# Peptides against a protein of PDB entry 4HTP, part 10

Target 1, 231 residues: chain A of PDB entry 4HTP
Amino acid sequence: SQTVASHVPFADLCSTLERIQKSKGRAEKIRHFREFLDSWRKFHDALHKNHKDVTDSFYPAMRLILPQLERERMAYGIKETMLAKLYIELLNLPRDGKDALKLLNYRTPTGTHGDAGDFAMIAYFVLKPRCLQKGSLTIQQVNDLLDSIASNNSAKRKDLIKKSLLQLITQSSALEQKWLIRMIIKDLKLGVSQQTIFSVFHNDAAELHNVTTDLEKVCRQLHDPSVGLSD

## One batch from the design tools (peptide; made by RFdiffusion4, then SolubleMPNN)

Design b1_p9_2_s1 (from b1_p9_2, 5 letters changed)
Fold by OpenDDE base, seed 3:
Structure b1_p9_2_s1 (fold): chain B 231 residues (1-231), chain A 9 residues (1-9)
Amino acid sequence: as target 1 above (231 residues)
Amino acid sequence: MLSLDKLLA
């Protein structure tokens, strides 16, 4: 069945997240998120114009924006060290070279950017001159690959985990990979709280989530910002 | 303008 997520480029989400992160004020951060959300809702209405009983919602995007609230997908079993080793292999970086050591020792300052401790930023600068400029993945495809990773982690199939990771990174720009890493590690560093994200999405979202802890249910039940929980 | 807006135009 048709979903909004199958049409939205992952790059669009990443660009929005980048704008939010770079914005200094809360109001500006909220504006960027609202613009993305409004566009999503408009597309949903157009896509499902003749179908009122759809389960499609903002959930595919929301679970990437608030990855710490993920409950449907099990643990990825991926840490920074694993990603570092994968990038060294994929990019054929010399093991004793500067870039390989930056990835492995990302907690130690090695440059002027001041990104020590933020693996995603370290990876971004290593990837930027080496990676494709534009990604090709949709939000749905990203979620499908992440589902595969979690499933294979549960099954202890490291080979298949690697396969899915390679698909993600070979089809993503450096900027998209920066955000993908943060989604996997579950720390986006947006500078806005979970409460703010819920508040922008729907006035009753925080309350419903506090009761149900079900992010998909929140997104489906409160899809329309004009329809309240008590309505 | 976001990609989705372009698709709807």
Scores: peptide ipSAE 0.169, ipTM 0.852, DockQ to the pose 0.975
Fold by OpenDDE base, seed 4:
Structure b1_p9_2_s1 (fold): chain B 231 residues (1-231), chain A 9 residues (1-9)
Amino acid sequence: as target 1 above (231 residues)
Amino acid sequence: MLSLDKLLA
């Protein structure tokens, strides 16, 4: 289907998330999110200029920004340990080597970065010197692959889960993988609250989510910032 | 400027 998400590079979302994370103040964090959102809405309007009754919305991005609120996609069945083992295999890391041990013992403080407990950040530093390819995935493709992982987890098809993960990994930069991992683990560490994200998206977003707990409905119904719940 | 904005140009 023709969606905004099919045109937006996953790298753009990751870049935005990175900017948000690196920003010190709430206002600056909000600005970066707002800029991405505004661009999305503008593109939506252009893409769907002749089609007013579309189901397309910010949902594909929102569900990655607030992965803890995901309710449509079932559990991935992926934890840090699985990813660690996968990366060790994929990168052919010596099992007793420094980088392999960092991934496996991610909870233990190592080095000067202070990233203990943040597997994604540890993975990033392992990947950064080894990942030479630029990311090529769109937001839609990322979501499709994540859907596949969840579906295959439900079906207990570990081989297919690995296949989808490998596709995500091989088509993503180190930075994109950092954020992808955080999306899978459902902890983005943005330093901005869920409430703030909703408030920037739409004044009524938090209320609608509290009632429905349906992130897609929130994004669809409140796509237009000028149209409220009571309208 | 996001690459998304370039798509609009």
Scores: peptide ipSAE 0.077, ipTM 0.805, DockQ to the pose 0.804
Fold by OpenDDE base, seed 1:
Structure b1_p9_2_s1 (fold): chain B 231 residues (1-231), chain A 9 residues (1-9)
Amino acid sequence: as target 1 above (231 residues)
Amino acid sequence: MLSLDKLLA
């Protein structure tokens, strides 16, 4: 079935998130998110013009923007240390080299950039000179791979977890990987609250989520900003 | 302009 997420490059989401993060004011952060959301809804309407009862919604993007609210996908079982080791292996970094040590000791301030404790930023700088400039994954593909990781973690299939991670990594730019890492670790550091994200999405979103704790339901039921909960 | 906007165009 055709979904908006199958057409939206993951890079577009990451670029939006990057703009949000870099924006200093709440208003600017909101603007960037709203622009992405409006484009999504517009595309949805065009894509599903002849289909009234579609289950497609903003959920594929929302669950990546608010990964801490994920309930459908089980735990990834992935921590920063695992990612560090994976990158060291994949990039063939010398174990005693600066970059490997930066990844492993990401909590320790080693540089002037103030990135201590932010593994995603440390990884970004290591990856930037080594990765593709443009990724090829759609939002749907990213979610599919993340689903695979969670499923295989539950099944204790470490080899398959690694395979999916490698697909994510090899098909993503350094910037995309930065955000992917943050999605996996569930800390985007956008500087905008969950409440704000919900408020921009729909006036009733926060309320519905508070009651249901179901992000997909929130996105589906409140897909149209003009249709409220009481409607 | 986002890629989505290009697809609509």
Scores: peptide ipSAE 0.078, ipTM 0.807, DockQ to the pose 0.835
Fold by OpenDDE base, seed 5:
Structure b1_p9_2_s1 (fold): chain B 231 residues (1-231), chain A 9 residues (1-9)
Amino acid sequence: as target 1 above (231 residues)
Amino acid sequence: MLSLDKLLA
């Protein structure tokens, strides 16, 4: 069966996240999230027009927006240092060069940008002149690859982890990789709370999540904003 | 306009 996530470019999510992050104030941040969500729901209705009782939901996107609430995937086992080394290798960066050192010493202020401690931002600037301008991955494909990484981490198959990471990287723009990194590290820095995200998604979302701690269940049961938990 | 809207058009 087809899912909305199989049709939504990962770039669209990343662009939305970028807009949210850059927005000044809660209201504007909420607007950008709402616009993405509304478009998703509209597409869902169209895609599943002739199919009732589908399990498809906003979950594939929500779990990337709130990665700290991920409970289905095992740990990735990926830290900034691993990514730094991978990028140095992949991009063939001189190990003693400026860009390699920026990646490895991401916690140290560089004076160029206020990006100290934000590996994803540092990576973005390194990647921007070197990466594809447009990515090709859907949200579903990203999740599939992340599933692979988690599974292979559990199995201690470092080679396969690298393979999946390379697939993610080589099919993503610099902006997409910025957000992908933040998803993996589980720190999006959106400037909007989990509670706000849930509130925009559905009035009962926070409550249901507090009870179940199951993000998929929240997204599936409350995918229609007009249908409440008590209905 | 999001890409999704284009897909539906």
Scores: peptide ipSAE 0.165, ipTM 0.851, DockQ to the pose 0.812

Design b1_p9_2_s2 (from b1_p9_2, 5 letters changed)
Fold by OpenDDE base, seed 2:
Structure b1_p9_2_s2 (fold): chain B 231 residues (1-231), chain A 9 residues (1-9)
Amino acid sequence: as target 1 above (231 residues)
Amino acid sequence: MLSLDRLLQ
């Protein structure tokens, strides 16, 4: 069956997240998230106009926006140091070169950007002159690749983990990779709380999540903002 | 969302 996530470019989510991060103040951050969510819901209604009882929901996007609440896929087994080494290899960076050292020593950057401790930002600037301007992945494809990584981590298939990571990297812009890294590390640094995200999604979302701890169930049961938990 | 809006047309 078709899903909204299979049609939405990952770039659109990343652009939204970038706008949220750059926005000053809670209200502006909320506006950007709401605009993305509203567009998603409108597309859902159009896509499923003639189909009742679909399981499709905002879950594919929500699990990337709130990656710390992920319970369906297991641990990726990926840290910043692993990604640094992978990028050095993939980009054929000189190991003693400036960019390689930036990636490896991301906690103590020597540069002027002040991105100490933010590996994703360090990676972004290294990738920007070297990567595609636009990615080609959908949200569904990103989730499929992340599922593959988690599954292969559990199976201790390091070669297959690398393969999936390479697919993510080679089909993503520098900006998309910045956000992908943050999703994998499970820290988006949006400047809005989990509670705020839930409150914008649905008035009952936080409560339902507190009871179920199931993000998919929250997204499915509360898909319609006009239908409450008590209805 | 520009690309998503295009999908609705």
Scores: peptide ipSAE 0.098, ipTM 0.830, DockQ to the pose 0.681
Fold by OpenDDE base, seed 4:
Structure b1_p9_2_s2 (fold): chain B 231 residues (1-231), chain A 9 residues (1-9)
Amino acid sequence: as target 1 above (231 residues)
Amino acid sequence: MLSLDRLLQ
């Protein structure tokens, strides 16, 4: 069945996340998130206007925005060191070169940017001059590839993990990869709390999540902001 | 404007 996530470019989510990160105040951060969410809900209503009781919801996006709350997908088995090595190989970076060393020594960068410990930001600057300007993945495709990675990690199929990672990388801009890395590592650094994200999504979202710990249930049951948990 | 909004137009 058709989902909103199958129509939304991953780039749109990443652009929204970038705006949120760059915004200084809580109110501005909330505005950017709300704009994305409202557009999503509007599209949902249009897409499913003749279909009742659909399971489609904001979940595909929410699980990428709050990746630390992921419970459906098993562990990726991916850390910064693995990604560093992958990028060095993929980009054919000299192992003793500046960019390779930046990726490997991401905890103590020597550059002008205060990005110590943020592998995604370091990777972004390495990728920016080397990658596509525009990605082609939808949110659904990103989630499908992440599902594949988790499944293959469980099955100890390292080659297939690499294949899925390469698909993600080769079809993504540097900006999209920055956010993808943060989603995999499960630290978006948005500067807005989980509680705030839930509060903007729905007044009862935090409460329902605290009880169920099921992000999909939260997104499905509280899809309509005007319909409460008690209704 | 997000790409999503353009899909609605």
Scores: peptide ipSAE 0.108, ipTM 0.826, DockQ to the pose 0.818
Fold by OpenDDE base, seed 5:
Structure b1_p9_2_s2 (fold): chain B 231 residues (1-231), chain A 9 residues (1-9)
Amino acid sequence: as target 1 above (231 residues)
Amino acid sequence: MLSLDRLLQ
């Protein structure tokens, strides 16, 4: 079925997240999120102008923005160490080289960037000179691949997990991979609370989520900001 | 301008 997520480049989400993270003020952070959301809703209306009963919603993006609230897909079973090893292999990094050691020892401060403990940032700098400048994945494709990873983790199919990870990596820029890593690890470090994200999305979003704990229901039921929970 | 906006033009 036709979805907004199938048209939205993953890069657009990542650039938005990057802007949010880099913004110091709450108002600026909110503005960047709102701009993305408004564009999404506008596109939704255009895409589905002749279809009133669609299940399409902001959920594909929201579940990546609030990955800690993910309840649909199973655990990925992926940790920083696994990713480090994968990158070392994929990029053919010398095991005793600086970049390999940075990835493996990401918890230890190695430089002036203050990225200790932030694997995604460390990975970003390793990837930046080595990866494609522009990714090709849509939000839908990213979610499909993440679904595959979770499913294969549950099935203990490590080879297939690696396959899906490679697809993600090889089709993503360094910036996209930075955010993808954070989505997988479930720590985006945006500097805005869950409550703020919900409040911008819909006035009743936090309440509905508190009751249902179902992010998809929240996104679907409260898709229209003008339609309230009591309507 | 986001890519989504460009797609609508």
Scores: peptide ipSAE 0.105, ipTM 0.829, DockQ to the pose 0.813
Fold by OpenDDE base, seed 3:
Structure b1_p9_2_s2 (fold): chain B 231 residues (1-231), chain A 9 residues (1-9)
Amino acid sequence: as target 1 above (231 residues)
Amino acid sequence: MLSLDRLLQ
């Protein structure tokens, strides 16, 4: 069946996350998240207008926004060093060149951006002049590829992991890759807490998650902000 | 305007 995630560009999520990160103050950050969420819910209602009891929910987006709470897919087995090596190979960067060394030594400040220790930001600036300006992936496609990576990591199929990573990279802008990296490493640096995200999503979300630790259940049961746990 | 909003118009 059709899902909202199969229609939402990954770029839209990344743009929202970028706005949240750049915003000063809790209120503005919340506004950007709420706008994305409201748009998602409206589209859900339209898409499923004639269908009751759908399992579709905000879960595909929520699991990317709160990747540290992921429990369905297993570990990716991907670290910054692996990504650095992959980018050097893919972009054909000279191994002793400035950009290759920036990626490999991402913990050491080398420039004016103050991005030491933030691999995703370092990667962004290397990728920006070299990548597509606009990506083509939906949120569903991103999740499918991430599922593939986790599954193949468990099965120790390194070649298939690389294949899925290459598909993610080649179909994504530099900005989208920045956020994708942060999702994989499980550190978005949004400046808003998990509690804030849950509170905006639904008044009962934090409580339900605390009890169940099931992000999909939270998104499904509390899809409607007007329907509570006690209802 | 988000892509989803455009799809709803």
Scores: peptide ipSAE 0.099, ipTM 0.829, DockQ to the pose 0.979

Design b1_p9_2_s3 (from b1_p9_2, 6 letters changed)
Fold by OpenDDE base, seed 4:
Structure b1_p9_2_s3 (fold): chain B 231 residues (1-231), chain A 9 residues (1-9)
Amino acid sequence: as target 1 above (231 residues)
Amino acid sequence: MLSLEEMLA
């Protein structure tokens, strides 16, 4: 299906998230999110110019930005330890080597970066010298792969989970993987609240989500910022 | 340095 998510590089979302995370103030964080959202809406309007009543919405991005609110996709069954082992295997890291130990002992404060407990940041530094500079995945492709992981987890198909993870990893930059990990673990550490994200998206978004707990419904019904719940 | 893709190939 023709969706905005099929055209937006996952890298663009990750760069936005990175800018948000690095921003010191709430206002700057909001600005970066708003810019991404506005760009998305503009692209939507252009893409669907001749098509009314499309189901396409910001949902593919929103569910990655607010992964803790994901309800459509079942559990991934992936923890940091699994990812650590996968990276050690994939990167052929010496088991007793510094990088392998960093991944396995990610909770232990090591070094000057203060990234203790943030597996994604530890992974980033391990991956940075080893990964592609630019990823090739769209937001839709990322979601498709995540759907596959969840489905295969439910089906207890560990090998297929690994396959999908490998596809995500091999087609992603270190920065993209940092954010992908955070999406999987459901902790983005953006420094901006869920309420703020909703408020920027639409004035009625928080209310609709509180009632429905359906992120897709929120994104679809409130796609147009000028059309409220009462309209 | 080999990319991750190259390392898996």
Scores: peptide ipSAE 0.007, ipTM 0.482, DockQ to the pose 0.028
Fold by OpenDDE base, seed 3:
Structure b1_p9_2_s3 (fold): chain B 231 residues (1-231), chain A 9 residues (1-9)
Amino acid sequence: as target 1 above (231 residues)
Amino acid sequence: MLSLEEMLA
């Protein structure tokens, strides 16, 4: 069955997240998230116009926006040091070169940008001149690859983990990779709380999540903003 | 510089 996530480019989510991060005020951050969510719901209604009994929901996007609440897939087993080494290898960076050292020592400021401690930002600037301008992955494809990584981590198949990571990297822009890294590390730095995200999604979302701890259930049951838990 | 896709093609 077709899902909204199979049609939405990962780039669109990343652009929204970038707008949220760059926005100074809470109201503007909320506006950008709401616009993305509303577009998703409209697309859902159009895609499933003749099919009322669907399990499709905002869950594929929500689990990337709130990665700390992920419960379906197990741990990736990926840290900044692993990604640094992978990028050095993939980009054929000199090991003693400036860019390799930036990635390995991302906690120490080495440049004009105050991005010390934020590996994703360090990676972005290294990748920007070296990556394609536009990625080709959908949100569903990103989730499929992340599922593969988690599964193979549990199975201790490092070769297959690397394969999936390479697919993510080679099909993503520098901006998309910045956000992908933050999703994997589970820190988006959006400047809005989990409560705010839930409140924008649905008035009852925070309550339902507090009881069930099931993000998919929250997204599915509260898909329609006009239908509450008591309805 | 070549993109990652171009480098691995």
Scores: peptide ipSAE 0.011, ipTM 0.480, DockQ to the pose 0.030
Fold by OpenDDE base, seed 1:
Structure b1_p9_2_s3 (fold): chain B 231 residues (1-231), chain A 9 residues (1-9)
Amino acid sequence: as target 1 above (231 residues)
Amino acid sequence: MLSLEEMLA
């Protein structure tokens, strides 16, 4: 079945997240999220104009925005050290070189940017001069690859985990990889709370999530911002 | 149909 996520570039989500992160103050951060959400809903209405009772919702995006609330897929089993080693290998970085050492020692401040402890930001600067300017993945494809990683982690299939990671990396810009890393590590550093994200999505979203702990149900049942839980 | 990118521009 056709989904909004199959049509939305992952780059569009990452650009929105980047704008949110760079924004000063809660109101501006909310505005950027609202604009993305409204565009998603508009696209949904256009895509499904001739179809009633579709199960498609904002869930594919929401689970990437709130990765700590993911319950459908199991743990990835991926840490910063694994990603560092993968990047060193993939980019053929000299092991004793500046960039390799930055990735391996990401907790130690080596530069003026103050990005110590943020592996995704360190990776971004290493990747920026070496990667594609624009990625090719949709939100659905990103979720499919992440599902594969989680499933193969559970099955202890390290070869297939690496395969899916390589697909993500080779088809993503440096900026997209920055956000992808943060999604995998489950820390987006947006500067807005979970409550704020839910409140912008729907007035009843936080309440429904508190009861069900099911992010997909929240996105499906509260897809229409004008229809509440009591309606 | 407009892409999401086009709607965000």
Scores: peptide ipSAE 0.023, ipTM 0.653, DockQ to the pose 0.336
Fold by OpenDDE base, seed 2:
Structure b1_p9_2_s3 (fold): chain B 231 residues (1-231), chain A 9 residues (1-9)
Amino acid sequence: as target 1 above (231 residues)
Amino acid sequence: MLSLEEMLA
């Protein structure tokens, strides 16, 4: 089925998140999010112009922006140490080398970047000289791979988890992987609250989420910013 | 149809 998420590059979301993170003020952070959201809604209207009663919504993006509110997927079972080991293997990093040690000891980095405790940033600098400039995955494909990881974690299929992770890594830039790691660990460090994200999305979003705890329902019912809960 | 990137530019 045709969805907005199947057409939007994951790189576009990551670039937006990077802009939000780098912005100093709340107003600028909100602007970047709003621009992405507005473009998504415009694309939705164009894509579904001749279709009524579509279930497509901002949900595929929203669940990556607010990963702590994910209720459809089970736990990934992935920690920083697992990712460190995977990167060392995949990139053929010497185990006693500088980059391998940075990944394994990410909480106490010896480097100049001051990224202590932020595994995603440590990984970014290791990956930057070694990865593609632009990834090839759509938001839909990223979500499909994350679904696979969660399902296989539940089934204790470690081999299949590794396969899905390898696909994510090999088809992503260093910047995309930075954000993907943060999505998996469920800490984006955007500098804006959940309430702010909901408020920008729709005036009634926070209320509906508080009642339903269903992020997909929030995105579907409040897809149109001009139509409220009581309308 | 324009890509999202094209729409944002």
Scores: peptide ipSAE 0.021, ipTM 0.638, DockQ to the pose 0.344

